Peptides against a protein of PDB entry 2L5G. Designs and how they scored, part 21

Target 1, 41 residues: chain A of PDB entry 2L5G
Amino acid sequence: LSKEELIQNMDRVDREITMVEQQISKLKKKQQQLEEEAAKP

## One batch from the design tools (peptide; aimed at target 1 I24 K28)

Design b2_p27_6_s3 (made by RFdiffusion4, then SolubleMPNN; from b2_p27_6, 15 letters changed; failed a check: too like the target's own chain)
Amino acid sequence: SELEEEIKRLERQISKLKEEKKKLEEL

Design b2_p27_6_s4 (made by RFdiffusion4, then SolubleMPNN; from b2_p27_6, 15 letters changed; failed a check: too like the target's own chain)
Amino acid sequence: SSLEEEIKRLEQQISKLKEKKEELKKL

Design b2_p27_7 (made by RFdiffusion4)
Pose (drawn by RFdiffusion4):
Structure b2_p27_7 (pose): chain A 41 residues (1-41), chain P 27 residues (1-27)
Amino acid sequence: as target 1 above (41 residues)
Amino acid sequence: VEELEEKVEELEEKVEELEEKVEELEE
């Protein structure tokens, strides 16, 4: 299209991935509490 | 065009990495 308008769309998509990836990092840490509680006597 | 192809490949790699992380959480 103009080697510029399309380039801008790529930057918006990259931002959406960071939101999803951020949720997984928080969920992974939550597993630690559940995994640590289950391994406790 | 070459710069757009590179950015598309980088985003595909990131998506594959996120799919792998989701699969690990589902286990």

Design b2_p27_7_s1 (made by RFdiffusion4, then SolubleMPNN; from b2_p27_7, 16 letters changed; failed a check: too like the target's own chain)
Amino acid sequence: EELIQNRLREIEEKLKEIQEKLKELEK

Design b2_p27_7_s2 (made by RFdiffusion4, then SolubleMPNN; from b2_p27_7, 18 letters changed; failed a check: too like the target's own chain)
Amino acid sequence: EELIQNMLREIREKIEQIQKKLEELKK

Design b2_p27_7_s3 (made by RFdiffusion4, then SolubleMPNN; from b2_p27_7, 15 letters changed; failed a check: too like the target's own chain)
Amino acid sequence: EELIQNMLRELEEKKKEIQEKQEELKK

Design b2_p27_7_s4 (made by RFdiffusion4, then SolubleMPNN; from b2_p27_7, 15 letters changed; failed a check: too like the target's own chain)
Amino acid sequence: EELIQNMKRRLEEKKKEIEEKIKELKE

Design b2_p27_8 (made by RFdiffusion4)
Pose (drawn by RFdiffusion4):
Structure b2_p27_8 (pose): chain A 41 residues (1-41), chain P 27 residues (1-27)
Amino acid sequence: as target 1 above (41 residues)
Amino acid sequence: EKLEELEERLEKLEERLEKLEEELEEL
């Protein structure tokens, strides 16, 4: 299209990945509490 | 040169999405 308008769309998509990836990092840490509580006597 | 750069960015985004699918399957 103009080697510019399309380039801008790529930057928006990259931002959406960081939101999904941020949720997995918080959910992984939550597993620690559940995994640590289950391994406790 | 700009079209090659866009292809490389698309490949990187595809690889990141495949990794996130794998991490969701582990959960």

Design b2_p27_8_s1 (made by RFdiffusion4, then SolubleMPNN; from b2_p27_8, 16 letters changed; failed a check: too like the target's own chain)
Amino acid sequence: DKKELIQNRLREIRERQERIQKELAEL

Design b2_p27_8_s2 (made by RFdiffusion4, then SolubleMPNN; from b2_p27_8, 15 letters changed; failed a check: too like the target's own chain)
Amino acid sequence: SKEEEIQNRLREIEERKKQIQEKLKEL

Design b2_p27_8_s3 (made by RFdiffusion4, then SolubleMPNN; from b2_p27_8, 16 letters changed; failed a check: too like the target's own chain)
Amino acid sequence: DKEELIQNMLREIEERKKQIEEKLKEL

Design b2_p27_8_s4 (made by RFdiffusion4, then SolubleMPNN; from b2_p27_8, 13 letters changed; failed a check: too like the target's own chain)
Amino acid sequence: SKEEEIQNRLREIRERLERIQEELEKL

## One batch from the design tools (peptide; aimed at target 1 L27 K30 E35 A38)

Design b2_p28_1 (made by RFdiffusion4)
Pose (drawn by RFdiffusion4):
Structure b2_p28_1 (pose): chain A 41 residues (1-41), chain P 28 residues (1-28)
Amino acid sequence: as target 1 above (41 residues)
Amino acid sequence: KLEEQIAKLEEQIAKLEEQIAKLEEEKA
């Protein structure tokens, strides 16, 4: 289209990945508490 | 109860990983 309007769409998509990736990092730390509690005597 | 909570969290992570793969395909 104009080698510019389409480039801008790529930057918006990359931002959406960071939100999903951020949720997994928080969920992974939550597993530590559950895994640590389950391994405790 | 802890094992059931862990299994639910593994399922939620798997769904989120599938969503990331779809977003990467749309980007490509």

Design b2_p28_1_s1 (made by RFdiffusion4, then SolubleMPNN; from b2_p28_1, 18 letters changed; failed a check: too like the target's own chain)
Amino acid sequence: SIKKEIEMLEQEISKLKKKLEELKEKKA

Design b2_p28_1_s2 (made by RFdiffusion4, then SolubleMPNN; from b2_p28_1, 18 letters changed; failed a check: too like the target's own chain)
Amino acid sequence: SIQEEIKMLEQEISKLKKKLEELKEKKK

Design b2_p28_1_s3 (made by RFdiffusion4, then SolubleMPNN; from b2_p28_1, 17 letters changed; failed a check: too like the target's own chain)
Amino acid sequence: SIEEEIKMLEQEISKLKKKLEELKKKKA

Design b2_p28_1_s4 (made by RFdiffusion4, then SolubleMPNN; from b2_p28_1, 18 letters changed; failed a check: too like the target's own chain)
Amino acid sequence: SIQKEIEMLEQEISKLKKKLKELEEKKK

Design b2_p28_2 (made by RFdiffusion4)
Amino acid sequence: AAAAAAAAAAAAAAAAAAAAAAAAAAAA
Pose (drawn by RFdiffusion4):
Structure b2_p28_2 (pose): chain A 41 residues (1-41), chain P 28 residues (backbone only)
Amino acid sequence: as target 1 above (41 residues)
Amino acid sequence: not in this file (backbone only, 28 residues)
């Protein structure tokens, strides 16, 4: 199209990934509490 | 010792189910 309008769409997609990726990181830490609680006597 | 091992296995299974439910809610 213009080597510019399409480039801008790539930057928006990359932002969406950071949101999904941020949720996995918080969920992974939550596993620690559940894993740590289950391993406790 | 056998009962303590069974309770630990049940607690690990419940923790895995709770983690799967939290992942499913995050995907929705």

Design b2_p28_2_s1 (made by RFdiffusion4, then SolubleMPNN; from b2_p28_2, 26 letters changed; failed a check: too like the target's own chain)
Amino acid sequence: MEEERKLKEQRIKKAKKKYQELEEEALK

Design b2_p28_2_s2 (made by RFdiffusion4, then SolubleMPNN; from b2_p28_2, 23 letters changed; failed a check: too like the target's own chain)
Amino acid sequence: SAAEAEKKREKIEKAKKKYQELEEEALK

Design b2_p28_2_s3 (made by RFdiffusion4, then SolubleMPNN; from b2_p28_2, 25 letters changed; failed a check: too like the target's own chain)
Amino acid sequence: SEEEARKRKEKIEKAKKKYQELEKEARE

Design b2_p28_2_s4 (made by RFdiffusion4, then SolubleMPNN; from b2_p28_2, 24 letters changed; failed a check: too like the target's own chain)
Amino acid sequence: SAEAEKKKQQRIEKAKKKYQELEEEAKK

Design b2_p28_3 (made by RFdiffusion4)
Pose (drawn by RFdiffusion4):
Structure b2_p28_3 (pose): chain A 41 residues (1-41), chain P 28 residues (1-28)
Amino acid sequence: as target 1 above (41 residues)
Amino acid sequence: AKLEEQIAKLEEQIAKLEEQIAKLEEQK
């Protein structure tokens, strides 16, 4: 299209990945509490 | 047992999120 309007769409998509990736990092730490509680006597 | 059930649910949610990330990478 114009080697510019399409480039801008790539930047928006990259932002959406960071939101999904941020949820997984928080969920992974939550596993630690559940895994740590389950391993406790 | 309650903790094992909560861990299993969280593993399922992570797997769904990983599939969504793969779809977004394919669309990019």

Design b2_p28_3_s1 (made by RFdiffusion4, then SolubleMPNN; from b2_p28_3, 19 letters changed; failed a check: too like the target's own chain)
Amino acid sequence: SEIQKQIEMLEQEISKLKKKLEELKKKK

Design b2_p28_3_s2 (made by RFdiffusion4, then SolubleMPNN; from b2_p28_3, 18 letters changed; failed a check: too like the target's own chain)
Amino acid sequence: DEIKKQLQMLEQQISKLKKKLKELKEKK

Design b2_p28_3_s3 (made by RFdiffusion4, then SolubleMPNN; from b2_p28_3, 19 letters changed; failed a check: too like the target's own chain)
Amino acid sequence: DEIKKEIEMLEQQISKLKKKLEELKKKK

Design b2_p28_3_s4 (made by RFdiffusion4, then SolubleMPNN; from b2_p28_3, 19 letters changed; failed a check: too like the target's own chain)
Amino acid sequence: DEIKKQIEMLEQEISKLKKKLEELKKKK

Design b2_p28_4 (made by RFdiffusion4)
Pose (drawn by RFdiffusion4):
Structure b2_p28_4 (pose): chain A 41 residues (1-41), chain P 28 residues (1-28)
Amino acid sequence: as target 1 above (41 residues)
Amino acid sequence: LEEEIAELEEEIAELEEEIAELEEEKAE
């Protein structure tokens, strides 16, 4: 289209990945509490 | 606790599928 309007769409998509990726990092730490509680005597 | 961990593994798997779809759409 204009080698510019389409480039801008790529930057918006990259921002959406960071939100999903951020949720997995918080969920992974939550597993530590559940995994640590389950391994406790 | 085992049931809660299994539920969280399922939720992570769903999110990983959503990331793969977004990566495919970006490549297109």

Design b2_p28_4_s1 (made by RFdiffusion4, then SolubleMPNN; from b2_p28_4, 16 letters changed; failed a check: too like the target's own chain)
Amino acid sequence: IQEEIEMLEQEISKLKKKLEELKKKKEE

Design b2_p28_4_s2 (made by RFdiffusion4, then SolubleMPNN; from b2_p28_4, 16 letters changed; failed a check: too like the target's own chain)
Amino acid sequence: IEEELKKLEEEISKLKKKLEEIKKEKEA

Design b2_p28_4_s3 (made by RFdiffusion4, then SolubleMPNN; from b2_p28_4, 15 letters changed; failed a check: too like the target's own chain)
Amino acid sequence: IEEELKKLEEEISKLKKKLEKLKEEKKK

Design b2_p28_4_s4 (made by RFdiffusion4, then SolubleMPNN; from b2_p28_4, 15 letters changed; failed a check: too like the target's own chain)
Amino acid sequence: IEEELKKLEEEISKLKKKLEELKKKKEE

Design b2_p28_5 (made by RFdiffusion4)
Pose (drawn by RFdiffusion4):
Structure b2_p28_5 (pose): chain A 41 residues (1-41), chain P 28 residues (1-28)
Amino acid sequence: as target 1 above (41 residues)
Amino acid sequence: AELEQQIAELEQQIAELEQQIAELEQQK
């Protein structure tokens, strides 16, 4: 289209991946509490 | 047993989120 309008769409998509990736990082730490509680005597 | 069930539910949610990331990468 203009080597510019389409480039801008790529930057928006990259922002959406960081929100999904941020949720995994928080869920992974939550596993530690559940995994640590389950391994406790 | 309650903790094992909660871990299994979290693993399912994580697998769903990984699928959504793969779809977004294909759309890019």

Design b2_p28_5_s1 (made by RFdiffusion4, then SolubleMPNN; from b2_p28_5, 17 letters changed; failed a check: too like the target's own chain)
Amino acid sequence: DEIKKEIEMLEQQISKLKKKLEELKKKK

Design b2_p28_5_s2 (made by RFdiffusion4, then SolubleMPNN; from b2_p28_5, 15 letters changed; failed a check: too like the target's own chain)
Amino acid sequence: SEIEKQIKMLEQQISKLKKKLEELKKKK

Design b2_p28_5_s3 (made by RFdiffusion4, then SolubleMPNN; from b2_p28_5, 18 letters changed; failed a check: too like the target's own chain)
Amino acid sequence: SKIEEEIKMLEQEISKLKKKLEELKKKK

Design b2_p28_5_s4 (made by RFdiffusion4, then SolubleMPNN; from b2_p28_5, 17 letters changed; failed a check: too like the target's own chain)
Amino acid sequence: SEIEEKIKMLEQEISKLKKKLEELKKKK

Design b2_p28_6 (made by RFdiffusion4; failed a check: too like the target's own chain)
Pose (drawn by RFdiffusion4):
Structure b2_p28_6 (pose): chain A 41 residues (1-41), chain P 28 residues (1-28)
Amino acid sequence: as target 1 above (41 residues)
Amino acid sequence: DREITMVEQQISKLKKKQQQLEEEAAKP
């Protein structure tokens, strides 16, 4: 299209990945509490 | 779009694992 309008769409998509990836990082830390609680006597 | 669907699948698997862990912690 103009080697510029389409480039801008790539930058918006990359931002959406960071939001999903941020949720997995918080969920992984939550597993530590549940895994640590389950391993406790 | 393909990368987002792969990351969302990881979230779904993690949520299932967390449910199993919550069940194990509630059993005693």

Design b2_p28_6_s1 (made by RFdiffusion4, then SolubleMPNN; from b2_p28_6 with R2E E3K V7L; failed a check: too like the target's own chain)
Amino acid sequence: DEKITMLEQQISKLKKKQQQLEEEAAKP

Design b2_p28_6_s2 (made by RFdiffusion4, then SolubleMPNN; from b2_p28_6 with D1S R2E E3K V7L; failed a check: too like the target's own chain)
Amino acid sequence: SEKITMLEQQISKLKKKQQQLEEEAAKP

Design b2_p28_6_s3 (made by RFdiffusion4, then SolubleMPNN; from b2_p28_6 with R2E E3R V7L; failed a check: too like the target's own chain)
Amino acid sequence: DERITMLEQQISKLKKKQQQLEEEAAKP

Design b2_p28_6_s4 (made by RFdiffusion4, then SolubleMPNN; from b2_p28_6 with D1K R2E E3K V7L; failed a check: too like the target's own chain)
Amino acid sequence: KEKITMLEQQISKLKKKQQQLEEEAAKP

Design b2_p28_7 (made by RFdiffusion4; failed a check: a repeat of another design)
Pose (drawn by RFdiffusion4):
Structure b2_p28_7 (pose): chain A 41 residues (1-41), chain P 28 residues (1-28)
Amino acid sequence: as target 1 above (41 residues)
Amino acid sequence: DREITMVEQQISKLKKKQQQLEEEAAKP
């Protein structure tokens, strides 16, 4: 299209991945509490 | 779109694993 308008769409997509990726990171830490609680006597 | 779908599938697996861990913690 103009080697510019399409480049901008790539930057918006990369921002959406960071939001999904941020959720997994918080969920992985939550597993620590549940895994740590389950391993406790 | 393919990368986002793969990351969302990981979230679904993590949520299922957390449910199993909550069930184990509630059993005693």

Design b2_p28_7_s1 (made by RFdiffusion4, then SolubleMPNN; from b2_p28_7 with R2E E3R V7L; failed a check: too like the target's own chain)
Amino acid sequence: DERITMLEQQISKLKKKQQQLEEEAAKP

Design b2_p28_7_s2 (made by RFdiffusion4, then SolubleMPNN; from b2_p28_7 with D1S R2E E3K V7L; failed a check: a repeat of another design)
Amino acid sequence: SEKITMLEQQISKLKKKQQQLEEEAAKP

Design b2_p28_7_s3 (made by RFdiffusion4, then SolubleMPNN; from b2_p28_7 with R2K E3K V7L; failed a check: too like the target's own chain)
Amino acid sequence: DKKITMLEQQISKLKKKQQQLEEEAAKP

Design b2_p28_7_s4 (made by RFdiffusion4, then SolubleMPNN; from b2_p28_7 with R2E E3R T5K V7L; failed a check: too like the target's own chain)
Amino acid sequence: DERIKMLEQQISKLKKKQQQLEEEAAKP

Design b2_p28_8 (made by RFdiffusion4; failed a check: too like the target's own chain)
Pose (drawn by RFdiffusion4):
Structure b2_p28_8 (pose): chain A 41 residues (1-41), chain P 28 residues (1-28)
Amino acid sequence: as target 1 above (41 residues)
Amino acid sequence: RVDREITMVEQQISKLKKKQQQLEEEAA
């Protein structure tokens, strides 16, 4: 289209990945509490 | 290509939520 408008769409998509990826990182840490609680006597 | 990466990351969340439910069931 103009080697510019389409480039801008790529930057918006990359931002959406960071939001999904941030949720997984928080969920992974939450597993530690549940895994640590389950391994406790 | 980038849309494929989003779908892979969303699939990881779904798998992790299932594992979280299993752990909550074991704790209860």

Design b2_p28_8_s1 (made by RFdiffusion4, then SolubleMPNN; from b2_p28_8 with R1E V2L; failed a check: too like the target's own chain)
Amino acid sequence: ELDREITMVEQQISKLKKKQQQLEEEAA

Design b2_p28_8_s2 (made by RFdiffusion4, then SolubleMPNN; from b2_p28_8 with V2L; failed a check: too like the target's own chain)
Amino acid sequence: RLDREITMVEQQISKLKKKQQQLEEEAA

Design b2_p28_8_s3 (made by RFdiffusion4, then SolubleMPNN; from b2_p28_8 with R1S V2K; failed a check: too like the target's own chain)
Amino acid sequence: SKDREITMVEQQISKLKKKQQQLEEEAA

Design b2_p28_8_s4 (made by RFdiffusion4, then SolubleMPNN; from b2_p28_8 with V2K; failed a check: too like the target's own chain)
Amino acid sequence: RKDREITMVEQQISKLKKKQQQLEEEAA

## One batch from the design tools (peptide; aimed at target 1 L6 N9 M10)

Design b2_p29_1 (made by RFdiffusion4)
Pose (drawn by RFdiffusion4):
Structure b2_p29_1 (pose): chain A 41 residues (1-41), chain P 29 residues (1-29)
Amino acid sequence: as target 1 above (41 residues)
Amino acid sequence: EQIEQLEEQIEQLEEQIEQLEEQKEQLEE
């Protein structure tokens, strides 16, 4: 289209991935509490 | 059971990331 309007769309998509990837990092840490509680005597 | 539910949520989120990566490749084309 204009080698510019399409480039801007790529930047918006990259921001959406960081929101999904941020949720996995928080959920991984939550596993530690559940995994640490299950391994406790 | 709570760990299994969290693993299923993580798998769903990984699938959504893959779909967004495919959409990005289509915009590059």

Design b2_p29_1_s1 (made by RFdiffusion4, then SolubleMPNN; from b2_p29_1, 17 letters changed; failed a check: too like the target's own chain)
Amino acid sequence: SELEEIEREITRLEQQISKLKEKKKELES

Design b2_p29_1_s2 (made by RFdiffusion4, then SolubleMPNN; from b2_p29_1, 17 letters changed; failed a check: too like the target's own chain)
Amino acid sequence: SELEEIEKEITMLEQQISKLKEKKKELLE

Design b2_p29_1_s3 (made by RFdiffusion4, then SolubleMPNN; from b2_p29_1, 16 letters changed; failed a check: too like the target's own chain)
Amino acid sequence: SELEKIEKEITMLEQQISKLKEEKKKLEE

Design b2_p29_1_s4 (made by RFdiffusion4, then SolubleMPNN; from b2_p29_1, 18 letters changed; failed a check: too like the target's own chain)
Amino acid sequence: SELEEIKKEIEMLEQQISKLKEEKQKLLA

Design b2_p29_2 (made by RFdiffusion4)
Pose (drawn by RFdiffusion4):
Structure b2_p29_2 (pose): chain A 41 residues (1-41), chain P 29 residues (1-29)
Amino acid sequence: as target 1 above (41 residues)
Amino acid sequence: EELEELKEELEELKEELEELKEELEELKE
């Protein structure tokens, strides 16, 4: 199209990934509490 | 040719984002 308008779309897609990736990092830490509670006597 | 390559790279990024969303939905179940 113009080697510029299309390039801008790539930057918006990369921002959406960081939101999903951020949720997994918080869910993974939540597993620690559940995994630590289950391993406790 | 350069514009066609950029379109292919953008389509690949969109497919990867859809896969990641599916994986996140599975983890939430």

Design b2_p29_2_s1 (made by RFdiffusion4, then SolubleMPNN; from b2_p29_2, 17 letters changed; failed a check: too like the target's own chain)
Amino acid sequence: SEKEELIQNMDRKDRELTMLKEQLKKLLE

Design b2_p29_2_s2 (made by RFdiffusion4, then SolubleMPNN; from b2_p29_2, 18 letters changed; failed a check: too like the target's own chain)
Amino acid sequence: SEKEELIQNMDRKDRELTMLKQQLEKLLA

Design b2_p29_2_s3 (made by RFdiffusion4, then SolubleMPNN; from b2_p29_2, 17 letters changed; failed a check: too like the target's own chain)
Amino acid sequence: SEKEELIQNMDRKDRELTMLKKQLEELLK

Design b2_p29_2_s4 (made by RFdiffusion4, then SolubleMPNN; from b2_p29_2, 18 letters changed; failed a check: too like the target's own chain)
Amino acid sequence: SEKEELIQNMDRKDRELTMLKQQLQKLLE

Design b2_p29_3 (made by RFdiffusion4)
Amino acid sequence: AAAAAAAAAAAAAAAAAAAAAAAAAAAAA
Pose (drawn by RFdiffusion4):
Structure b2_p29_3 (pose): chain A 41 residues (1-41), chain P 29 residues (backbone only)
Amino acid sequence: as target 1 above (41 residues)
Amino acid sequence: not in this file (backbone only, 29 residues)
């Protein structure tokens, strides 16, 4: 289209990945508590 | 949906780059 308007769309998509990826990182740490509690005597 | 929009934008950027290379080759010829 203009080698610029389309480039801006790529930057918005990259931001959405960071939100989904941030949720997985928090969920992975939550597993530690559940995994640590299950391994405790 | 965001992945499809990114793929369409990447395809349009590749087509624009190919058209610019063809125009540069024609100018050199």

Design b2_p29_3_s1 (made by RFdiffusion4, then SolubleMPNN; from b2_p29_3, 29 letters changed)
Fold by OpenDDE base, seed 3:
Structure b2_p29_3_s1 (fold): chain B 41 residues (1-41), chain A 29 residues (1-29)
Amino acid sequence: as target 1 above (41 residues)
Amino acid sequence: ELLELKQRVIEELKRLEEEEKREELEKEL
Protein backbone atom coordinates (compact mmCIF):
# COMPACT_ATOMS: atom_id res chain seq x y z
CA LEU B 1 0.00 0.00 0.00
CA SER B 2 1.32 3.48 -0.84
CA LYS B 3 1.34 6.28 1.78
CA GLU B 4 -1.61 7.80 -0.10
CA GLU B 5 -3.57 4.50 0.07
CA LEU B 6 -2.85 4.27 3.82
CA ILE B 7 -4.02 7.89 4.35
CA GLN B 8 -7.20 7.10 2.38
CA ASN B 9 -7.74 3.97 4.52
CA MET B 10 -7.19 6.04 7.71
CA ASP B 11 -9.71 8.66 6.54
CA ARG B 12 -12.22 5.88 5.80
CA VAL B 13 -11.70 4.31 9.25
CA ASP B 14 -12.04 7.76 10.92
CA ARG B 15 -15.38 8.30 9.16
CA GLU B 16 -16.57 4.81 10.21
CA ILE B 17 -15.47 5.44 13.85
CA THR B 18 -17.33 8.80 13.83
CA MET B 19 -20.52 7.12 12.51
CA VAL B 20 -20.31 4.31 15.11
CA GLU B 21 -19.67 6.84 17.92
CA GLN B 22 -22.74 8.83 16.81
CA GLN B 23 -24.80 5.59 16.83
CA ILE B 24 -23.48 4.70 20.33
CA SER B 25 -24.35 8.24 21.54
CA LYS B 26 -27.91 7.88 20.15
CA LEU B 27 -28.28 4.43 21.75
CA LYS B 28 -26.95 5.72 25.13
CA LYS B 29 -29.42 8.63 24.97
CA LYS B 30 -32.25 6.18 24.18
CA GLN B 31 -31.14 3.91 27.05
CA GLN B 32 -31.15 6.90 29.45
CA GLN B 33 -34.64 7.90 28.26
CA LEU B 34 -35.92 4.34 28.86
CA GLU B 35 -34.30 4.28 32.34
CA GLU B 36 -35.89 7.68 33.18
CA GLU B 37 -39.29 6.44 31.92
CA ALA B 38 -38.95 3.21 33.97
CA ALA B 39 -38.06 5.27 37.09
CA LYS B 40 -41.31 7.31 36.82
CA PRO B 41 -44.12 6.03 39.10
CA GLU A 1 -12.45 -3.17 16.22
CA LEU A 2 -12.22 0.03 14.09
CA LEU A 3 -9.82 1.66 16.61
CA GLU A 4 -7.37 -1.27 16.27
CA LEU A 5 -7.62 -0.95 12.48
CA LYS A 6 -6.90 2.81 12.75
CA GLN A 7 -3.92 2.08 15.02
CA ARG A 8 -2.50 -0.42 12.48
CA VAL A 9 -2.86 2.15 9.66
CA ILE A 10 -1.11 4.80 11.83
CA GLU A 11 1.73 2.35 12.62
CA GLU A 12 2.17 1.55 8.91
CA LEU A 13 2.22 5.31 8.10
CA LYS A 14 4.91 5.85 10.79
CA ARG A 15 7.01 3.04 9.24
CA LEU A 16 6.73 4.69 5.80
CA GLU A 17 7.68 8.10 7.29
CA GLU A 18 10.75 6.50 8.91
CA GLU A 19 11.63 4.85 5.57
CA GLU A 20 11.24 8.19 3.72
CA LYS A 21 13.59 9.81 6.30
CA ARG A 22 16.16 7.00 5.82
CA GLU A 23 15.98 7.40 2.03
CA GLU A 24 16.45 11.19 2.39
CA LEU A 25 19.50 10.66 4.66
CA GLU A 26 20.92 8.06 2.23
CA LYS A 27 20.59 10.59 -0.67
CA GLU A 28 22.61 13.17 1.33
CA LEU A 29 25.55 10.66 1.77
Scores: peptide ipSAE 0.044, ipTM 0.532, DockQ to the pose 0.667
OpenDDE base, seeds 1, 2, 4, 5: peptide ipSAE 0.044, 0.043, 0.043, 0.043; ipTM 0.530, 0.528, 0.525, 0.525

Design b2_p29_3_s2 (made by RFdiffusion4, then SolubleMPNN; from b2_p29_3, 29 letters changed)
Fold by OpenDDE base, seed 2:
Structure b2_p29_3_s2 (fold): chain B 41 residues (1-41), chain A 29 residues (1-29)
Amino acid sequence: as target 1 above (41 residues)
Amino acid sequence: ELEEEKKRVIENLDRLREEEEKRREEELK
């Protein structure tokens, strides 16, 4: 792999990681909302 | 339950990190 091909592959993985981290953040927020709703009498 | 979906998303993140690490190790050879 050229250094350029490696950088392109890293940039791709970093974008995929960022997308997955945004999904985790959304899931954590929705989990907290459901836990708060379940704690309401 | 959202915990199973969160688990699948974390497993995908860990796989992507392992694939990145492997590509960096292959360039150092």
Scores: peptide ipSAE 0.071, ipTM 0.578, DockQ to the pose 0.051
OpenDDE base, seeds 1, 3, 4, 5: peptide ipSAE 0.071, 0.070, 0.070, 0.070; ipTM 0.577, 0.568, 0.577, 0.583

Design b2_p29_3_s3 (made by RFdiffusion4, then SolubleMPNN; from b2_p29_3, 29 letters changed)
Fold by OpenDDE base, seed 3:
Structure b2_p29_3_s3 (fold): chain B 41 residues (1-41), chain A 29 residues (1-29)
Amino acid sequence: as target 1 above (41 residues)
Amino acid sequence: QLLELKKRVLQELDRLEKEEKEKELEKLK
């Protein structure tokens, strides 16, 4: 792999990490909503 | 894991950067 190919692979991995972190954040927000709904009488 | 892949990519970049710097230093001799 060239330096340029490795940089491109790093940028791809960083985008994939960011997408996964956004998904985790959405899931955590949904978990919190379900916990708040379950705590209502 | 994506973090492990990132770590491998960074390690390979650090190696290539050192090899590039060594070649540049050799050209200056």
Scores: peptide ipSAE 0.074, ipTM 0.552, DockQ to the pose 0.604
OpenDDE base, seeds 1, 2, 4, 5: peptide ipSAE 0.073, 0.073, 0.072, 0.070; ipTM 0.549, 0.546, 0.548, 0.545

Design b2_p29_3_s4 (made by RFdiffusion4, then SolubleMPNN; from b2_p29_3, 29 letters changed)
Fold by OpenDDE base, seed 5:
Structure b2_p29_3_s4 (fold): chain B 41 residues (1-41), chain A 29 residues (1-29)
Amino acid sequence: as target 1 above (41 residues)
Amino acid sequence: ELEELKKRVIENLDRLKKEEEEERKRLEE
C-alpha cells in the first residue's frame, strides 16, 4: 500500500468511528426517552 | 454490540496510524 492508500484507509476508518459514535448517541437518547416514559404514572 | 464495533474500528485506526508512520520512516531513508 502507498502512503496515499494508507491515508485514504485512515479517513475511511475515522468516518466509520464517527458513524458508530452517532449511532451510540442516538441509542442512548432513545433509552433515556423510554426510561422517562416508563417512569410516568 | 455498538461499543464492540467502536472498539474494533479504533483498533483498526491505531493499526493504520502505525502503518502510516512506518511507511513515512521508510520514505525518509
Scores: peptide ipSAE 0.089, ipTM 0.583, DockQ to the pose 0.129
OpenDDE base, seeds 1, 2, 3, 4: peptide ipSAE 0.074, 0.049, 0.042, 0.050; ipTM 0.551, 0.537, 0.522, 0.533

Design b2_p29_4 (made by RFdiffusion4)
Pose (drawn by RFdiffusion4):
Structure b2_p29_4 (pose): chain A 41 residues (1-41), chain P 29 residues (1-29)
Amino acid sequence: as target 1 above (41 residues)
Amino acid sequence: AELEELKEKYLAGEITAEELEEKLEELEA
C-alpha cells in the first residue's frame, strides 16, 4: 500500500503478543505456589 | 522475529502487499 501504513500494523500486532505473553508469565509463577504446596508434607 | 523478517522482505521488495497481509492474518489467527 505505502510501505508505511502496513508497517504500522505490524507494530500493533507485536503489542498484542506482549499482553498474552504476560499472562503466561504470571500463570507460571502461580504454578509454583500450587506445586510448592503439593510437595510440602 | 517473524514480523521483523517479513518487514525486511517487504522493504527489499521480495514480497507484495497482498502476501504481507495474508501472512499478518495467519499470525493473528

Design b2_p29_4_s1 (made by RFdiffusion4, then SolubleMPNN; from b2_p29_4, 16 letters changed)
Fold by OpenDDE base, seed 1:
Structure b2_p29_4_s1 (fold): chain B 41 residues (1-41), chain A 29 residues (1-29)
Amino acid sequence: as target 1 above (41 residues)
Amino acid sequence: EKLDELRRKYLAGEISPEEFIQELDRIKR
């Protein structure tokens, strides 16, 4: 792969990581909300 | 050397994969 191709791949992976991190954050928030709701009397 | 330091930080868990790739892009360009 050329240097340009490697940079393009890195940029793609960077975007994917950002998306996954956002998904993880949302899932953690949902998990907390569900746990709090389940704990309510 | 910037690349070696970047690798060290990543392996030590001081920076995220996202930060690692962003900085790697800057170094390699």
Scores: peptide ipSAE 0.031, ipTM 0.482, DockQ to the pose 0.062
OpenDDE base, seeds 2, 3, 4, 5: peptide ipSAE 0.030, 0.022, 0.020, 0.023; ipTM 0.467, 0.341, 0.389, 0.356

Design b2_p29_4_s2 (made by RFdiffusion4, then SolubleMPNN; from b2_p29_4, 18 letters changed; failed a check: too like the target's own chain)
Amino acid sequence: EELDELRRRFLAGEVSPEEVIQNLDRIKR

Design b2_p29_4_s3 (made by RFdiffusion4, then SolubleMPNN; from b2_p29_4, 16 letters changed; failed a check: too like the target's own chain)
Amino acid sequence: EELDRLRRKFLAGEITPEEAIQNLDRIKR

Design b2_p29_4_s4 (made by RFdiffusion4, then SolubleMPNN; from b2_p29_4, 15 letters changed)
Fold by OpenDDE base, seed 1:
Structure b2_p29_4_s4 (fold): chain B 41 residues (1-41), chain A 29 residues (1-29)
Amino acid sequence: as target 1 above (41 residues)
Amino acid sequence: EELDELRRKFLEGEISPEEVIQKLDEIKR
């Protein structure tokens, strides 16, 4: 791969990491909501 | 983050293209 292609691939991976981290955040929020609901009388 | 540091090292010639590929594989896996 060329230097430009490697940089482009790194940028792509950066975007993918951002998307995965957003998904993790949503899943953690859902987990917290389920735990709060389960703790209710 | 880790990827920004990797990009910096590559652009400054501290790591080779092959090392970049190896690190990207580690990040992806």
Scores: peptide ipSAE 0.071, ipTM 0.657, DockQ to the pose 0.705
OpenDDE base, seeds 2, 3, 4, 5: peptide ipSAE 0.066, 0.070, 0.069, 0.067; ipTM 0.647, 0.658, 0.653, 0.650

Design b2_p29_5 (made by RFdiffusion4)
Pose (drawn by RFdiffusion4):
Structure b2_p29_5 (pose): chain A 41 residues (1-41), chain P 29 residues (1-29)
Amino acid sequence: as target 1 above (41 residues)
Amino acid sequence: AREEELEEALAELKELSEEERKAYVAEHA
C-alpha cells in the first residue's frame, strides 16, 4: 500500500499481545497461592 | 475503498504470525 500505513497496523497488533500476555502473568501468580495452599499441611 | 482495504489488511495481519506478517507487508507494501 504505502510501506507506512501497513507498518502502523503491525504496531497495533503488538499492543494486543501485551494485554493477553499480561493476563497469563497474573494468572500464573494466582496458581502459586492455590499451589501453596494445596501443599500446606 | 482505501479504508476498506486497510481494514481487510489489518484483519489478515491479526491472523498471521510474525514471519508471515513481514512477508505479507513485503508483498503488499

